# Peptides against a protein of PDB entry 4M9S: the designs that were tried, part 119

Target 1, 135 residues: chain A of PDB entry 4M9S
Amino acid sequence: SRGLVGVECITPYSYKSLAMALQRCVEVLSDEDRSALAFAVVMPPGVDIPVKLWSCVIPVDICSNEEEQLDDEVADRLKRLSKRGALLSGKRMPVLTFKIDHIIHMFLKHVVDAQTIANGISILEQRLLEIGNNN

## One batch from the design tools (peptide; made by RFdiffusion4, then SolubleMPNN)

Design b1_p28_6_s2 (from b1_p28_6, 13 letters changed)
Fold by OpenDDE base, seed 1:
Structure b1_p28_6_s2 (fold): chain B 135 residues (1-135), chain A 28 residues (1-28)
Amino acid sequence: as target 1 above (135 residues)
Amino acid sequence: KEEELKKIYEEAIENLKKNLAKFREELE
């Protein structure tokens, strides 16, 4: 299976310009896109990650989307995030990838619950092991 | 092309595993 139950991120910082600006960007997102952004914190900043691997951590309701459409749905969410406040950067070659920038990652690391991050890492590690063993 | 893609994913997975381990240690 792919994806996990997502949560919303809320900033405790009200006086930092960066936090305020990013908070505004987050507030205008849909619940689904905001959840995707929250779990993007699991990914290392500055690394181009294939969509297939993003799909292991981005929460998607499989009941709403067939397994065969999972990567497409994840890609659409990540594309929307990339178009809003440059929250992500996308590349199409050699495969479709997305990257989180250091500044965005730093913000998320402080606003996403620590236990949620830890759980996300654990789940992703398990799924990567399964994928790797099947290659 | 298939072999090339396989290599890309294998490398990506390995690198990601390393980064995740470091991140986990940072959070502890």
Scores: peptide ipSAE 0.575, ipTM 0.922, DockQ to the pose 0.032
Fold by OpenDDE base, seed 3:
Structure b1_p28_6_s2 (fold): chain B 135 residues (1-135), chain A 28 residues (1-28)
Amino acid sequence: as target 1 above (135 residues)
Amino acid sequence: KEEELKKIYEEAIENLKKNLAKFREELE
């Protein structure tokens, strides 16, 4: 499978106004969407990333390995995140992409476990190599 | 259009690889 095992985010900065607001947004998410948000930290902030590449790191445990189904599920999760407190920003043209802002990325960098981030990076790098070799 | 799409993905992949390498270095 192309996905990771989901994790939860906990912040020690809950009493900061911005962090508090973000934490509240995170708390109301489903487990699946929260996991997706956690692994969004592996993406560089301010870069429009195609859904196909997001699907390489977003945790998926229900969908098949078919790219079409995987991309659709990932897109739905990212769309929900974009609507919930503007955690992500989406663009439809020329291809469907999502971007994490620097402020959200900074938040996630502090609340997601360092080892989880490292593992996510490693897995994403591996998936990107596979895509590159097959194209 | 297909060729243009391929180019978009190829560029995105290469850029992402570079960013990931930098991020990994920050974590080490």
Scores: peptide ipSAE 0.575, ipTM 0.922, DockQ to the pose 0.032
Fold by OpenDDE base, seed 2:
Structure b1_p28_6_s2 (fold): chain B 135 residues (1-135), chain A 28 residues (1-28)
Amino acid sequence: as target 1 above (135 residues)
Amino acid sequence: KEEELKKIYEEAIENLKKNLAKFREELE
């Protein structure tokens, strides 16, 4: 399945204490990584999710639509996020997965546009159905 | 390995669908 291609999200900053605490970490990210972080809000916190499923919602604008290349690019973005203030946690076994922390998820839920969240959920649900139909 | 992967993805997809439904309801 194809990821969320061609979508970039500009995340607004709230002035809540949690948002301010994480603001510096978010501001030093590249635009691409910040967009990836924004769409990470659709994922449930505390769940190890395979990269293949992340690729269904993480926007990728500068690679081919081939799934193999898409997964690699998504993985690279998620790895960078995991190294920047532990925004994500990665696990390599048995498959490469990433997990969003509850604190980070709470932050994103308050700063990411509500319509963006809703759209992201809808897109992910649709793509999960497509994957399921192929199995 | 393929069967193991299949199982992992199937379980992950089903769990994710449930979580997404709950999240959508929360946003409404």
Scores: peptide ipSAE 0.578, ipTM 0.922, DockQ to the pose 0.033
Fold by OpenDDE base, seed 5:
Structure b1_p28_6_s2 (fold): chain B 135 residues (1-135), chain A 28 residues (1-28)
Amino acid sequence: as target 1 above (135 residues)
Amino acid sequence: KEEELKKIYEEAIENLKKNLAKFREELE
């Protein structure tokens, strides 16, 4: 299976309206969706990223070993995130992609611990190399 | 279409690798 074991996203934001709104959005998420959002910080903002690549860092607890099913599960999570507070933006053509906004990314950089980000980056880099070598 | 998809993924991977490297450097 691909992806990271997610951690709960905890936000200390309580004063700015935008931060408060985002905090509320995060709080109402399921544990799984909140974990997915936390690891979304690894992705560069403003870039349309295919679901296959998202699946390299979005944690899935129990899923089939089939890549298509994994991608579908990840896609569902990302779709839910895109519908709640526009945390992500989805694009269906030419392939299904999701993009994290700069504002959301900036928020996540403050609420996700640095070690988690660093680990996520490292793991994603490694998996991208593996995918690239298999193409 | 298969070739188009392959190109999309190859470009996406390469761009993402570059972005990740920059992000890592930013965090250090």
Scores: peptide ipSAE 0.576, ipTM 0.923, DockQ to the pose 0.032

Design b1_p28_6_s3 (from b1_p28_6, 15 letters changed)
Fold by OpenDDE base, seed 4:
Structure b1_p28_6_s3 (fold): chain B 135 residues (1-135), chain A 28 residues (1-28)
Amino acid sequence: as target 1 above (135 residues)
Amino acid sequence: KEEELKRIYEEATRNLKKSLKAFREKLE
């Protein structure tokens, strides 16, 4: 199953028009960018997250195992998402970070596959433990 | 700069762990 549901988003909230607009934005994304967006749902909304931490959950299929290349590829995907209907907000200082807003996060919670969410959380928690042990 | 980066990552990691735990528990 895909990370994002291909059907039109139906929410119990008064954001139907916004959901439709967001759905259109999602539909025009590449498969890779759409996958990245799906995993963005595991991030807490309204928090600036460093790219290094995004790289712990954003899937990259064709990139080498080199960390530098991984971070660059993830950053490029997130940058593209930030330019598509403001799906993400990026900051360059003091470090490159990206943030998902509450509205987008709410949208994703309704359209992202439940198993994708669960897997993303599990993967990210595990990788964060590894980072924490190295600090 | 390296020390600042370290502090940023440590804080972000701790906060994210807490958020993920809460999110996971809500989904269970």
Scores: peptide ipSAE 0.587, ipTM 0.925, DockQ to the pose 0.031
Fold by OpenDDE base, seed 5:
Structure b1_p28_6_s3 (fold): chain B 135 residues (1-135), chain A 28 residues (1-28)
Amino acid sequence: as target 1 above (135 residues)
Amino acid sequence: KEEELKRIYEEATRNLKKSLKAFREKLE
């Protein structure tokens, strides 16, 4: 299965101008988009990651059980994030991928709680293992 | 195309697994 239970991102970090700007961007997000952004911290910065792999960690609330539909829902969330303060960068070819910037990643590391990060990593590792075994 | 996609996903998966392991170890 794909997706994690949604966790709201807390943004107490406000010491830097960039952080404050990012916090404002985060505050206007929907709960589900903010949750998706929180789990983006699990991804390595500067790497174009296929939506299929994003779907292994991005929380999904309501969607079809079809993998294509799951990926579409995740893609929609990531697209919204990419349009909000350039939180992510999307690429369509050769496959649809998204990348988190180092600056954004550093911000998230300070505002996402350690337990959420640990849980996200654990679940993603497990799901990647399952994908590998099925291929 | 299908074979190319498969290779892309396999490579991405392997690399991500390595990154996650490193990240997890830094958090411990």
Scores: peptide ipSAE 0.584, ipTM 0.924, DockQ to the pose 0.032
Fold by OpenDDE base, seed 1:
Structure b1_p28_6_s3 (fold): chain B 135 residues (1-135), chain A 28 residues (1-28)
Amino acid sequence: as target 1 above (135 residues)
Amino acid sequence: KEEELKRIYEEATRNLKKSLKAFREKLE
C-alpha cells in the first residue's frame, strides 16, 4: 500500500510577502493537491526524489488501481504542484523526479503541524525499509 | 537500463533514509 491520510495546510502569517504569496497559491489548490503539498515537507529540500519514493508519502485514496496506476496519480499531482507557483521542480531524466526548494520547504515547516510531519516521516521510513529489503 | 534504474533507486532510498533520520532527530 502507498500513501497516507492527508491534511490541509494553512499559514498563520499575514504580514510577510512570501508567506502571503504562498498562502494564496495554497488556497487555490484542490484538497487533494493541498494534502500532497503538505506531506512534501517530509522530503529533504533540494533533492531530486523519484516518483516511486514520493508515492510512499503522498496521500492517495484507496482505489482498485494497481500500484503503477497509483504512481501515475501521484505524478499527476506533483506535476500540478510544479505548475502552481513553482511549488515543486520536476525532472524527467534519467527518471521522473520532483524536488522541493528550500524556501518552500521552510514555509511548509511553519504551516504543517509537527505531528503530521512526525507521522509522515515514520510512515515513509517504514515503507523505505520494505523497499530496501526487496532490493 | 534495468540495472541502472536499480542503482538509482537504491541510492535515492539510502540517502532519503539518512535525511529522514536527521529530520526526525531534529524534531525531537
Scores: peptide ipSAE 0.581, ipTM 0.924, DockQ to the pose 0.032
Fold by OpenDDE base, seed 2:
Structure b1_p28_6_s3 (fold): chain B 135 residues (1-135), chain A 28 residues (1-28)
Amino acid sequence: as target 1 above (135 residues)
Amino acid sequence: KEEELKRIYEEATRNLKKSLKAFREKLE
């Protein structure tokens, strides 16, 4: 299966300047979008990642487990994040991808709890292995 | 186009696996 269910990020710390602004931005997100942002921390910064791969770790609580529907829901969440304080940047060609920058990634490493990060990495590694075996 | 998409996904997957391994090792 793809994605995670029912996980939210924690923002217990206040930081200087840009980090403080980012924290405020995160606080006004919906629960679903904030959860999606939390798991974005597992992605390498500065890399354009296809939506299909994002869908392996972005939590989806409501939509069906069908890949087509999951990809659409994940894409919508990532698009919203890209429009909110430039938390992500989207690219349509040659395929739809999203990228997290180094500053945002550094912020997330400090505000997302360690267990969420570890779980996200573990699950994504497992799902990528499954994708590789199917090709 | 389908072959191009396949290549893109394969390369992205391979690179992401490497990145995740490195990230996990830093957290351990």
Scores: peptide ipSAE 0.584, ipTM 0.924, DockQ to the pose 0.032

Design b1_p28_6_s4 (from b1_p28_6, 17 letters changed)
Fold by OpenDDE base, seed 5:
Structure b1_p28_6_s4 (fold): chain B 135 residues (1-135), chain A 28 residues (1-28)
Amino acid sequence: as target 1 above (135 residues)
Amino acid sequence: EKKKLEEIYRQATENLVKSLKEFRERLE
Protein backbone atom coordinates (compact mmCIF):
# COMPACT_ATOMS: atom_id res chain seq x y z
CA SER B 1 0.00 0.00 0.00
CA ARG B 2 1.11 3.52 -0.75
CA GLY B 3 1.49 6.30 1.73
CA LEU B 4 -0.97 9.09 2.31
CA VAL B 5 -1.04 12.28 0.34
CA GLY B 6 1.55 14.58 1.80
CA VAL B 7 0.50 17.00 4.49
CA GLU B 8 2.87 19.58 5.81
CA CYS B 9 2.43 21.04 9.25
CA ILE B 10 4.71 23.76 10.49
CA THR B 11 3.66 25.35 13.74
CA PRO B 12 5.90 27.41 15.96
CA TYR B 13 6.62 25.65 19.20
CA SER B 14 8.52 27.72 21.71
CA TYR B 15 7.69 26.27 25.09
CA LYS B 16 11.05 24.61 25.59
CA SER B 17 14.54 25.00 24.26
CA LEU B 18 14.47 21.51 22.89
CA ALA B 19 11.27 22.23 21.07
CA MET B 20 12.83 25.28 19.53
CA ALA B 21 15.77 23.28 18.33
CA LEU B 22 13.48 20.70 16.83
CA GLN B 23 11.45 23.39 15.16
CA ARG B 24 14.57 24.71 13.51
CA CYS B 25 15.37 21.26 12.24
CA VAL B 26 11.90 20.91 10.83
CA GLU B 27 12.03 24.26 9.09
CA VAL B 28 15.10 23.38 7.08
CA LEU B 29 13.70 20.09 5.84
CA SER B 30 12.48 19.66 2.32
CA ASP B 31 8.75 19.64 1.85
CA GLU B 32 8.68 15.92 1.27
CA ASP B 33 10.81 15.14 4.29
CA ARG B 34 8.76 17.43 6.47
CA SER B 35 5.63 15.71 5.30
CA ALA B 36 7.12 12.35 6.15
CA LEU B 37 8.03 13.61 9.57
CA ALA B 38 4.52 14.87 10.15
CA PHE B 39 3.02 11.48 9.54
CA ALA B 40 5.59 9.86 11.79
CA VAL B 41 3.41 11.09 14.63
CA VAL B 42 1.00 8.24 14.07
CA MET B 43 3.66 5.70 14.99
CA PRO B 44 4.08 4.58 18.57
CA PRO B 45 7.22 6.02 20.11
CA GLY B 46 10.03 3.70 21.04
CA VAL B 47 9.03 0.95 18.65
CA ASP B 48 11.12 -0.27 15.75
CA ILE B 49 8.76 -0.18 12.81
CA PRO B 50 9.65 -1.93 9.54
CA VAL B 51 9.91 0.29 6.50
CA LYS B 52 7.14 -1.70 4.89
CA LEU B 53 4.74 -0.45 7.53
CA TRP B 54 6.10 3.08 7.35
CA SER B 55 5.27 3.03 3.67
CA CYS B 56 1.62 2.67 4.59
CA VAL B 57 1.51 6.20 5.94
CA ILE B 58 4.48 8.09 4.50
CA PRO B 59 3.48 10.00 1.37
CA VAL B 60 5.49 8.93 -1.65
CA ASP B 61 5.16 9.68 -5.32
CA ILE B 62 6.86 7.05 -7.43
CA CYS B 63 6.38 5.90 -10.98
CA SER B 64 6.54 2.21 -10.21
CA ASN B 65 4.03 0.29 -8.17
CA GLU B 66 6.60 -2.20 -6.99
CA GLU B 67 6.76 -2.48 -3.25
CA GLU B 68 10.52 -2.60 -3.25
CA GLN B 69 10.77 0.73 -4.97
CA LEU B 70 8.19 2.23 -2.68
CA ASP B 71 10.02 0.97 0.35
CA ASP B 72 13.28 2.30 -0.98
CA GLU B 73 11.89 5.75 -1.44
CA VAL B 74 10.33 5.73 2.00
CA ALA B 75 13.54 4.42 3.48
CA ASP B 76 15.49 7.24 1.88
CA ARG B 77 13.25 9.82 3.46
CA LEU B 78 13.38 8.18 6.83
CA LYS B 79 17.15 7.90 6.58
CA ARG B 80 17.41 11.61 5.95
CA LEU B 81 15.24 12.26 8.96
CA SER B 82 17.42 10.03 11.07
CA LYS B 83 20.41 12.11 10.08
CA ARG B 84 18.69 15.40 10.78
CA GLY B 85 18.64 16.08 14.47
CA ALA B 86 18.14 12.41 15.21
CA LEU B 87 14.47 12.77 14.42
CA LEU B 88 14.36 9.02 13.87
CA SER B 89 16.56 6.10 14.73
CA GLY B 90 17.30 3.51 12.10
CA LYS B 91 18.09 -0.15 12.56
CA ARG B 92 19.17 -2.45 9.77
CA MET B 93 18.88 -5.88 11.34
CA PRO B 94 17.02 -8.12 11.15
CA VAL B 95 15.06 -5.84 8.82
CA LEU B 96 15.34 -2.15 8.13
CA THR B 97 13.30 -0.36 10.76
CA PHE B 98 12.88 3.15 12.03
CA LYS B 99 11.84 4.32 15.45
CA ILE B 100 10.52 7.64 16.64
CA ASP B 101 11.72 8.79 20.01
CA HIS B 102 9.27 9.71 22.71
CA ILE B 103 10.52 13.28 22.84
CA ILE B 104 10.18 13.73 19.11
CA HIS B 105 6.77 12.14 19.18
CA MET B 106 5.64 14.48 21.91
CA PHE B 107 6.85 17.40 19.86
CA LEU B 108 4.99 16.23 16.78
CA LYS B 109 1.78 15.81 18.72
CA HIS B 110 1.86 19.53 19.34
CA VAL B 111 2.84 20.70 15.88
CA VAL B 112 0.75 18.34 13.74
CA ASP B 113 -2.92 19.17 13.69
CA ALA B 114 -5.32 16.73 15.27
CA GLN B 115 -7.26 16.11 12.10
CA THR B 116 -4.14 15.12 10.23
CA ILE B 117 -3.24 12.73 12.99
CA ALA B 118 -6.70 11.23 13.06
CA ASN B 119 -6.79 10.81 9.32
CA GLY B 120 -3.36 9.28 9.28
CA ILE B 121 -4.30 6.79 11.94
CA SER B 122 -7.49 5.86 10.16
CA ILE B 123 -5.84 5.29 6.83
CA LEU B 124 -2.97 3.39 8.36
CA GLU B 125 -5.35 1.13 10.24
CA GLN B 126 -7.20 0.38 7.07
CA ARG B 127 -4.07 -0.41 5.15
CA LEU B 128 -2.72 -2.61 7.89
CA LEU B 129 -5.97 -4.49 7.96
CA GLU B 130 -5.71 -5.07 4.25
CA ILE B 131 -2.19 -6.39 4.66
CA GLY B 132 -3.40 -8.77 7.31
CA ASN B 133 -6.25 -10.00 5.20
CA ASN B 134 -4.10 -10.53 2.15
CA ASN B 135 -1.65 -12.71 4.00
CA GLU A 1 14.37 -17.03 6.49
CA LYS A 2 11.38 -15.98 4.49
CA LYS A 3 9.09 -17.48 7.07
CA LYS A 4 10.90 -15.66 9.80
CA LEU A 5 10.54 -12.43 7.93
CA GLU A 6 6.85 -12.98 7.47
CA GLU A 7 6.46 -13.59 11.15
CA ILE A 8 8.31 -10.39 11.94
CA TYR A 9 5.98 -8.41 9.74
CA ARG A 10 2.94 -10.15 11.14
CA GLN A 11 3.87 -9.39 14.70
CA ALA A 12 4.83 -5.83 13.88
CA THR A 13 1.55 -5.31 12.10
CA GLU A 14 -0.54 -6.68 14.92
CA ASN A 15 1.28 -4.64 17.50
CA LEU A 16 0.96 -1.51 15.43
CA VAL A 17 -2.76 -2.02 14.98
CA LYS A 18 -3.17 -2.24 18.72
CA SER A 19 -1.09 0.86 19.27
CA LEU A 20 -3.04 2.81 16.71
CA LYS A 21 -6.32 1.87 18.30
CA GLU A 22 -5.12 3.13 21.63
CA PHE A 23 -3.81 6.31 20.10
CA ARG A 24 -7.07 6.93 18.29
CA GLU A 25 -9.02 6.42 21.46
CA ARG A 26 -6.91 9.02 23.22
CA LEU A 27 -7.67 11.49 20.47
CA GLU A 28 -11.43 11.01 20.76
Scores: peptide ipSAE 0.591, ipTM 0.924, DockQ to the pose 0.032
Fold by OpenDDE base, seed 4:
Structure b1_p28_6_s4 (fold): chain B 135 residues (1-135), chain A 28 residues (1-28)
Amino acid sequence: as target 1 above (135 residues)
Amino acid sequence: EKKKLEEIYRQATENLVKSLKEFRERLE
């Protein structure tokens, strides 16, 4: 798999109304979608990111290990996230992209383990540099 | 269209690399 190991999001801010609402949204997600949401924290907030780049960090177990289905599977997960409490915002043109909001990003920074964030950034950075060198 | 797509991905990749570097530095 091109993605990282899955991580669950748990917020310690039970008394914050926003955190409570977001936590409820997270709790109803499947394990796979919740893992995808966790790794969305590595993305800069407010930026439309192409699905191809999301696929470099989102953990995906695809059937029969077919690489050609990776982007589609990632897109499906991100689409589901966009429909649940507006966790992400998707655009279809000019290419399919997803964006994490600043508020959601701040939430994730508090509920995702710091070492997991650091590792995710490192791995994604390395993969992107490899892509850049091939351009 | 292919050239346009390639340019989109190139620019997005470069921008993301810069953002990740900054984020990593803030975490250190």
Scores: peptide ipSAE 0.593, ipTM 0.925, DockQ to the pose 0.032
Fold by OpenDDE base, seed 3:
Structure b1_p28_6_s4 (fold): chain B 135 residues (1-135), chain A 28 residues (1-28)
Amino acid sequence: as target 1 above (135 residues)
Amino acid sequence: EKKKLEEIYRQATENLVKSLKEFRERLE
């Protein structure tokens, strides 16, 4: 299966205004969507990232390793995140992309485990290099 | 058009690799 095993996101900012609002949004997410959000922390903030590249780090347990199915599932998750508290911003043209803003990214950096972040970066780097080598 | 799309993905990939390297270095 392509992707990382899902992780739980826990926030220490339960009663800070902005963090509280974000925490509420996170708490109502499904486990799968919450895991997807957690791994969004590995992405650089403010950059429109194609779904194809998101699929290299977003955990997917159900879908086959087929790229088309993987991208569709990832896109659906990211779309749901974009509709909940503006956790992500999506664009459809010229290609379907999503970006994380600096505020959300900063929030995630504090609530996602450091080792999880490191592992996510490592896996994503590896997969991106493989894509580059195949071209 | 296909070539343009390929170029978009290539550039996005290269830029992301660079960003990840920098992020990793900050974590170490």
Scores: peptide ipSAE 0.592, ipTM 0.925, DockQ to the pose 0.031
Fold by OpenDDE base, seed 1:
Structure b1_p28_6_s4 (fold): chain B 135 residues (1-135), chain A 28 residues (1-28)
Amino acid sequence: as target 1 above (135 residues)
Amino acid sequence: EKKKLEEIYRQATENLVKSLKEFRERLE
């Protein structure tokens, strides 16, 4: 099973320049896109991650979407994030991947709830191991 | 082609698992 219960990130920062700019970017996102961004913190920065693996941690409401469309829905969210404040970087070949930059990742580590990060890592790790064992 | 893609996903998965383990350990 893929997906995660959606959560919102916190923005306690009254910090300078970059943090303020990023906070504004986060605040104008939809709830769904903001939730996706929050869980992006579990990914290693600077690594191109296939959408299939993103879909293991990005929360999607399956009541509104068919399971077979999970990857497409996740891809759409990540694409929107990539076009908004360069929050992510997309790559199309050889497969569709997305990457979080170090600076964005650093920001998220400070504004996303610690328990959310821990839970996200745990769930993703479990799901990836299941995928690996099935191969 | 299919085998090539499978290898890509396998390698990506293994690398990510390793990264997650390291990240988890830093948070503990």
Scores: peptide ipSAE 0.591, ipTM 0.924, DockQ to the pose 0.032

Design b1_p28_7_s1 (from b1_p28_7, 11 letters changed)
Fold by OpenDDE base, seed 4:
Structure b1_p28_7_s1 (fold): chain B 135 residues (1-135), chain A 28 residues (1-28)
Amino acid sequence: as target 1 above (135 residues)
Amino acid sequence: SQTEAVIAYMRELFASGERKEPPEITPL
């Protein structure tokens, strides 16, 4: 029995309801997790992104210069987001990755401040260039 | 490079506001 992937026609009403639900999920986040979610908007939706790339844009205050600690802290934040209303989806194998869904990404594009988006893209660009030049 | 592709994709996505197919990302 091929399960009818019900194309849920997102009606304007369903979108409004989803937006409200997502807004509630955002409101209960810590400031740090909310910030992480905001910067998730700069990632391509529907793509399994390695934690290393997430660490380029997720703001983390760490006292150690150990790269492993940075990735672990970022991963912890993303894991928390993945547990709250499926804001993100995590995949552990073969490499730990997180993915932002298209619907969530669309929501973020409308609610995240334009300057935050611009800053996030700029930061990502700079750090990715640095990584690319070192490889 | 995949890095350049990601940046280009995101710039286009936010400039056009249109949904586009994202580039494939491989682990670093």
Scores: peptide ipSAE 0.076, ipTM 0.595, DockQ to the pose 0.026
Fold by OpenDDE base, seed 1:
Structure b1_p28_7_s1 (fold): chain B 135 residues (1-135), chain A 28 residues (1-28)
Amino acid sequence: as target 1 above (135 residues)
Amino acid sequence: SQTEAVIAYMRELFASGERKEPPEITPL
């Protein structure tokens, strides 16, 4: 499956066991949640990112193109990730945000497909431009 | 807004082509 490589990754971590544990956490995710996690690599680590910005890069198949429905579905996926080994951290106040930790982000940089990373960055740039023009 | 601050940061990041440390964002 494109997005996350199931191959053993060489990480800068001192402990191979940590990388293995993270890899196992990724393997047990659904395809949809794993895809969401993969695209989290394009976000800056350690920053509380509003759901609206996550929705720019997280691929979601929705029946309606309504932004509200998109945000809700994205939020649900990110919530599931936050409950699975703290892959993400969610904050509800003052605005619903999610944050990727530096450790997880470094792991993703090594296991996410290079083309997925490149595409995610390109998509994010495009969507940010669109949001800016609509403000 | 917090959203606008993040957008501004990301635009700057992509414009420079260099990875930068994110600024401290004050929640509204």
Scores: peptide ipSAE 0.058, ipTM 0.567, DockQ to the pose 0.020
Fold by OpenDDE base, seed 5:
Structure b1_p28_7_s1 (fold): chain B 135 residues (1-135), chain A 28 residues (1-28)
Amino acid sequence: as target 1 above (135 residues)
Amino acid sequence: SQTEAVIAYMRELFASGERKEPPEITPL
């Protein structure tokens, strides 16, 4: 999966300035944060989603198997995305959640590699089923 | 279930490419 690697800002948006701004935001991200942004496309837009659910699809390479460390790392990535061009919206109360806006989501749907999207959806589906069964 | 609703929503969203109202996700 390529994610956002080497992607030109080809969007359905009529506003060149917005497309350019989003492209610049993507370019300045680290590889890890860019990957996180790519996988954000598989989340429903406009929904405040707990970090635990984000951690189902955000790729993290950590040495520890501790769930708390995983969630913290995911949260840090999402926080950075929220501060860089407001790619996400974070909310700390009552619980830490992040939301992707419809506009950003539409952008991602057009620029994220199709294989990345397909893989992310599959992973999310599997993880959600597991969570549902454990509740 | 809520899980099934989310899955269905995402499938439909990517299939149609149209904006839909997402299901609510309650904190776990």
Scores: peptide ipSAE 0.080, ipTM 0.606, DockQ to the pose 0.022
Fold by OpenDDE base, seed 2:
Structure b1_p28_7_s1 (fold): chain B 135 residues (1-135), chain A 28 residues (1-28)
Amino acid sequence: as target 1 above (135 residues)
Amino acid sequence: SQTEAVIAYMRELFASGERKEPPEITPL
């Protein structure tokens, strides 16, 4: 809930139209999808990121779901985001990946809470190290 | 390592605020 709550979109965008459009796109999202979008800020923009890595940072309530379904649930959220104003772009081959565009990333960098960003980066770093050690 | 490059990139991106080309990430 903390990630985008009360986001006054202070966008450095000189073009009010883009900032307004992005803000509107965010406002119409469900709380879950908006949270997922917020954590997308910790991903490097313009890079096709496998769902497995997204699942490291996207918060999913798995109280009702098996851990094995985590990637699927994350993928579903990311798919919805990809369909909603092209906030993300997905590729299915060779591996299911999602990419955040530089423009969207820049927007998120300014509107997502600084602590959320810091926490997300920390979590991603930890998970990446764990994955790297297992490879 | 690729992992270290990603981490470094993200840290730099948020510290400097400047857009830089992201490192290439090989799909797992």
Scores: peptide ipSAE 0.062, ipTM 0.585, DockQ to the pose 0.023; fails the geometry check

Design b1_p28_7_s2 (from b1_p28_7, 12 letters changed)
Fold by OpenDDE base, seed 3:
Structure b1_p28_7_s2 (fold): chain B 135 residues (1-135), chain A 28 residues (1-28)
Amino acid sequence: as target 1 above (135 residues)
Amino acid sequence: SEIEAVIAYMRELFASGKRRPPPPITPL
């Protein structure tokens, strides 16, 4: 089952019902997982994004600056989100990726704070440049 | 590449973000 994939809003009532369901799913998340979900708004919907790119925006509090530990922690969070209300979809092969669906992304655009979005974009841009410069 | 796609989307999102109203209060 693909969860919320393919859900379409055909009436204001259907949208409201879906939004309410998503809101409830968000409310039961931990603060850390909810924060991770918020920053998913900066990713293009419907695209399989490698964990390495997710790690550029997902906030993680770790003692080590090791990239491997960062990626693992990010992957764990995204995995939890993929299992909770199908907020994300994950693929393991050939590379571990996660995708945010259009309907979830649309929801996030309406509920995530504008400053959070701006910060996420700024951070992602900087970190992508760093990745590019190291290649 | 995925990176190029993400960068392009960020630019679009940023541009649109300047035009959208503030979101409602949320637990996010």
Scores: peptide ipSAE 0.205, ipTM 0.654, DockQ to the pose 0.040
Fold by OpenDDE base, seed 5:
Structure b1_p28_7_s2 (fold): chain B 135 residues (1-135), chain A 28 residues (1-28)
Amino acid sequence: as target 1 above (135 residues)
Amino acid sequence: SEIEAVIAYMRELFASGKRRPPPPITPL
C-alpha cells in the first residue's frame, strides 16, 4: 500500500491572489472546457493519467460511434486546458497523458460542487469496472 | 499502476467529501 505522501506544494503566490488569477482563467473557458476542468478534481494530483482514464470521467455530449473518436475529443479538451494558463500539463511520450498539479487541484476542491465530485466518482468507478471486466 | 492510484484516490476523495464545507455561491 503506497501511502500517498502529501507533498506540500509551496507557492510564492498568496492564496488569495492565486485564487483570483485562477478564477479569471476559469471565467474565460467555454462551458464544455469548464465542465471538463471541474471533473478533473476526481483525479489524483501530480500523477500522469492516460487519456483513456480521463475519458471515463470527462463529460462528452457527442455520442461517438468509435471509441477512438471519444479519446480524441477528450484529448482535445484537455489540450485546450493545458494551453490556458497551464491548468493541466500534457506529456506525449511514451503515451499521451495529462496531469493536474497540486495547486490547481486544491483550488478545485474549494470551488467544485460536492454533487459534481460525487457524480464524477460514481461514473469513473462504474466505467473502470466495465474496463476491468472486458480484459 | 495509474488505475490503482486513481481507485485509491477516489476512495480517499469520497471519504473527505463528506467533510467538505458548503459550496461557494458560484460553483464551477
Scores: peptide ipSAE 0.136, ipTM 0.621, DockQ to the pose 0.045
Fold by OpenDDE base, seed 4:
Structure b1_p28_7_s2 (fold): chain B 135 residues (1-135), chain A 28 residues (1-28)
Amino acid sequence: as target 1 above (135 residues)
Amino acid sequence: SEIEAVIAYMRELFASGKRRPPPPITPL
C-alpha cells in the first residue's frame, strides 16, 4: 500500500474522505489494537521510533515484568497495525522501528480523547526517565 | 536522537493540548 507520504495534494474533501475511511478502519480493530493506535498520537509523526520507545506507551497486559516480553508483544501489535492500511510503517533494519504518518497522526489528534493523550504523555515521560537512569 | 525528538514533541503536544478542541462525542 502506498504510504500517505506520497500524497501531493490534499483537498478538504479528500481529507474528509480519508478521515471517514480511517474511522472505518479503526472501528474494525480489536480493542487492544485500537488502544495501541490511540496512544500512537503521542509519538512525533514521520519519525522512525524504536520498539523500545513504543513499549513505553503502548498498553499491554503481560504476566511477567520482563522487558523483552513487553517489547515482543508491543511489536506484534504494531506489526498488525502496519498491515491495516497506512496506519503505521515498519522498518526492520538496522533496528525494528515504526513510524506514524503525518496524516494519520493528524486524524488521531482529532479523534483521540484528551485524557488519553495526557496519560500517554505522562507515562512516556516517566518511562523515558527510567530508561535514562538505567543506561 | 529519537529520544530527544520524542521528548521535544511530547512537550509541544502537552503545551498545545491544553488549547486543543474537545474530542468528538465518540472518541477513539
Scores: peptide ipSAE 0.134, ipTM 0.620, DockQ to the pose 0.041
Fold by OpenDDE base, seed 1:
Structure b1_p28_7_s2 (fold): chain B 135 residues (1-135), chain A 28 residues (1-28)
Amino acid sequence: as target 1 above (135 residues)
Amino acid sequence: SEIEAVIAYMRELFASGKRRPPPPITPL
């Protein structure tokens, strides 16, 4: 029986301290970056997710329907989030990916509106299906 | 509790999730 290695999220931070830190981080974000952070809650925590999949849920206004421009804009937003309080972790090699930490994700589940979460999941599922059918 | 107040505040900040319009169907 491989014991579920309980990812003991040993956070040295009290829940209160983390909440306060997150509050400050969110307050200084632009509306667009806050929205991106909110929709990050629909991604599985601790998993390196390619930018292409992030682009399925991150709300961006693009002037063109070019997928390449969408990915670039999404990547820029996620990069900004990664620089602010380590809300996300980015990797460039071999493919550009971003990961949400378990602790951050857990907090987002409490603070993001339930309808937003439901909508985000629905949108992600729909767009993943579309990607799968085109491949 | 202070935690509840912070959570409530954060919920207000995230309530404005604008729905991204669906990507235009690229004509096959």
Scores: peptide ipSAE 0.022, ipTM 0.504, DockQ to the pose 0.121

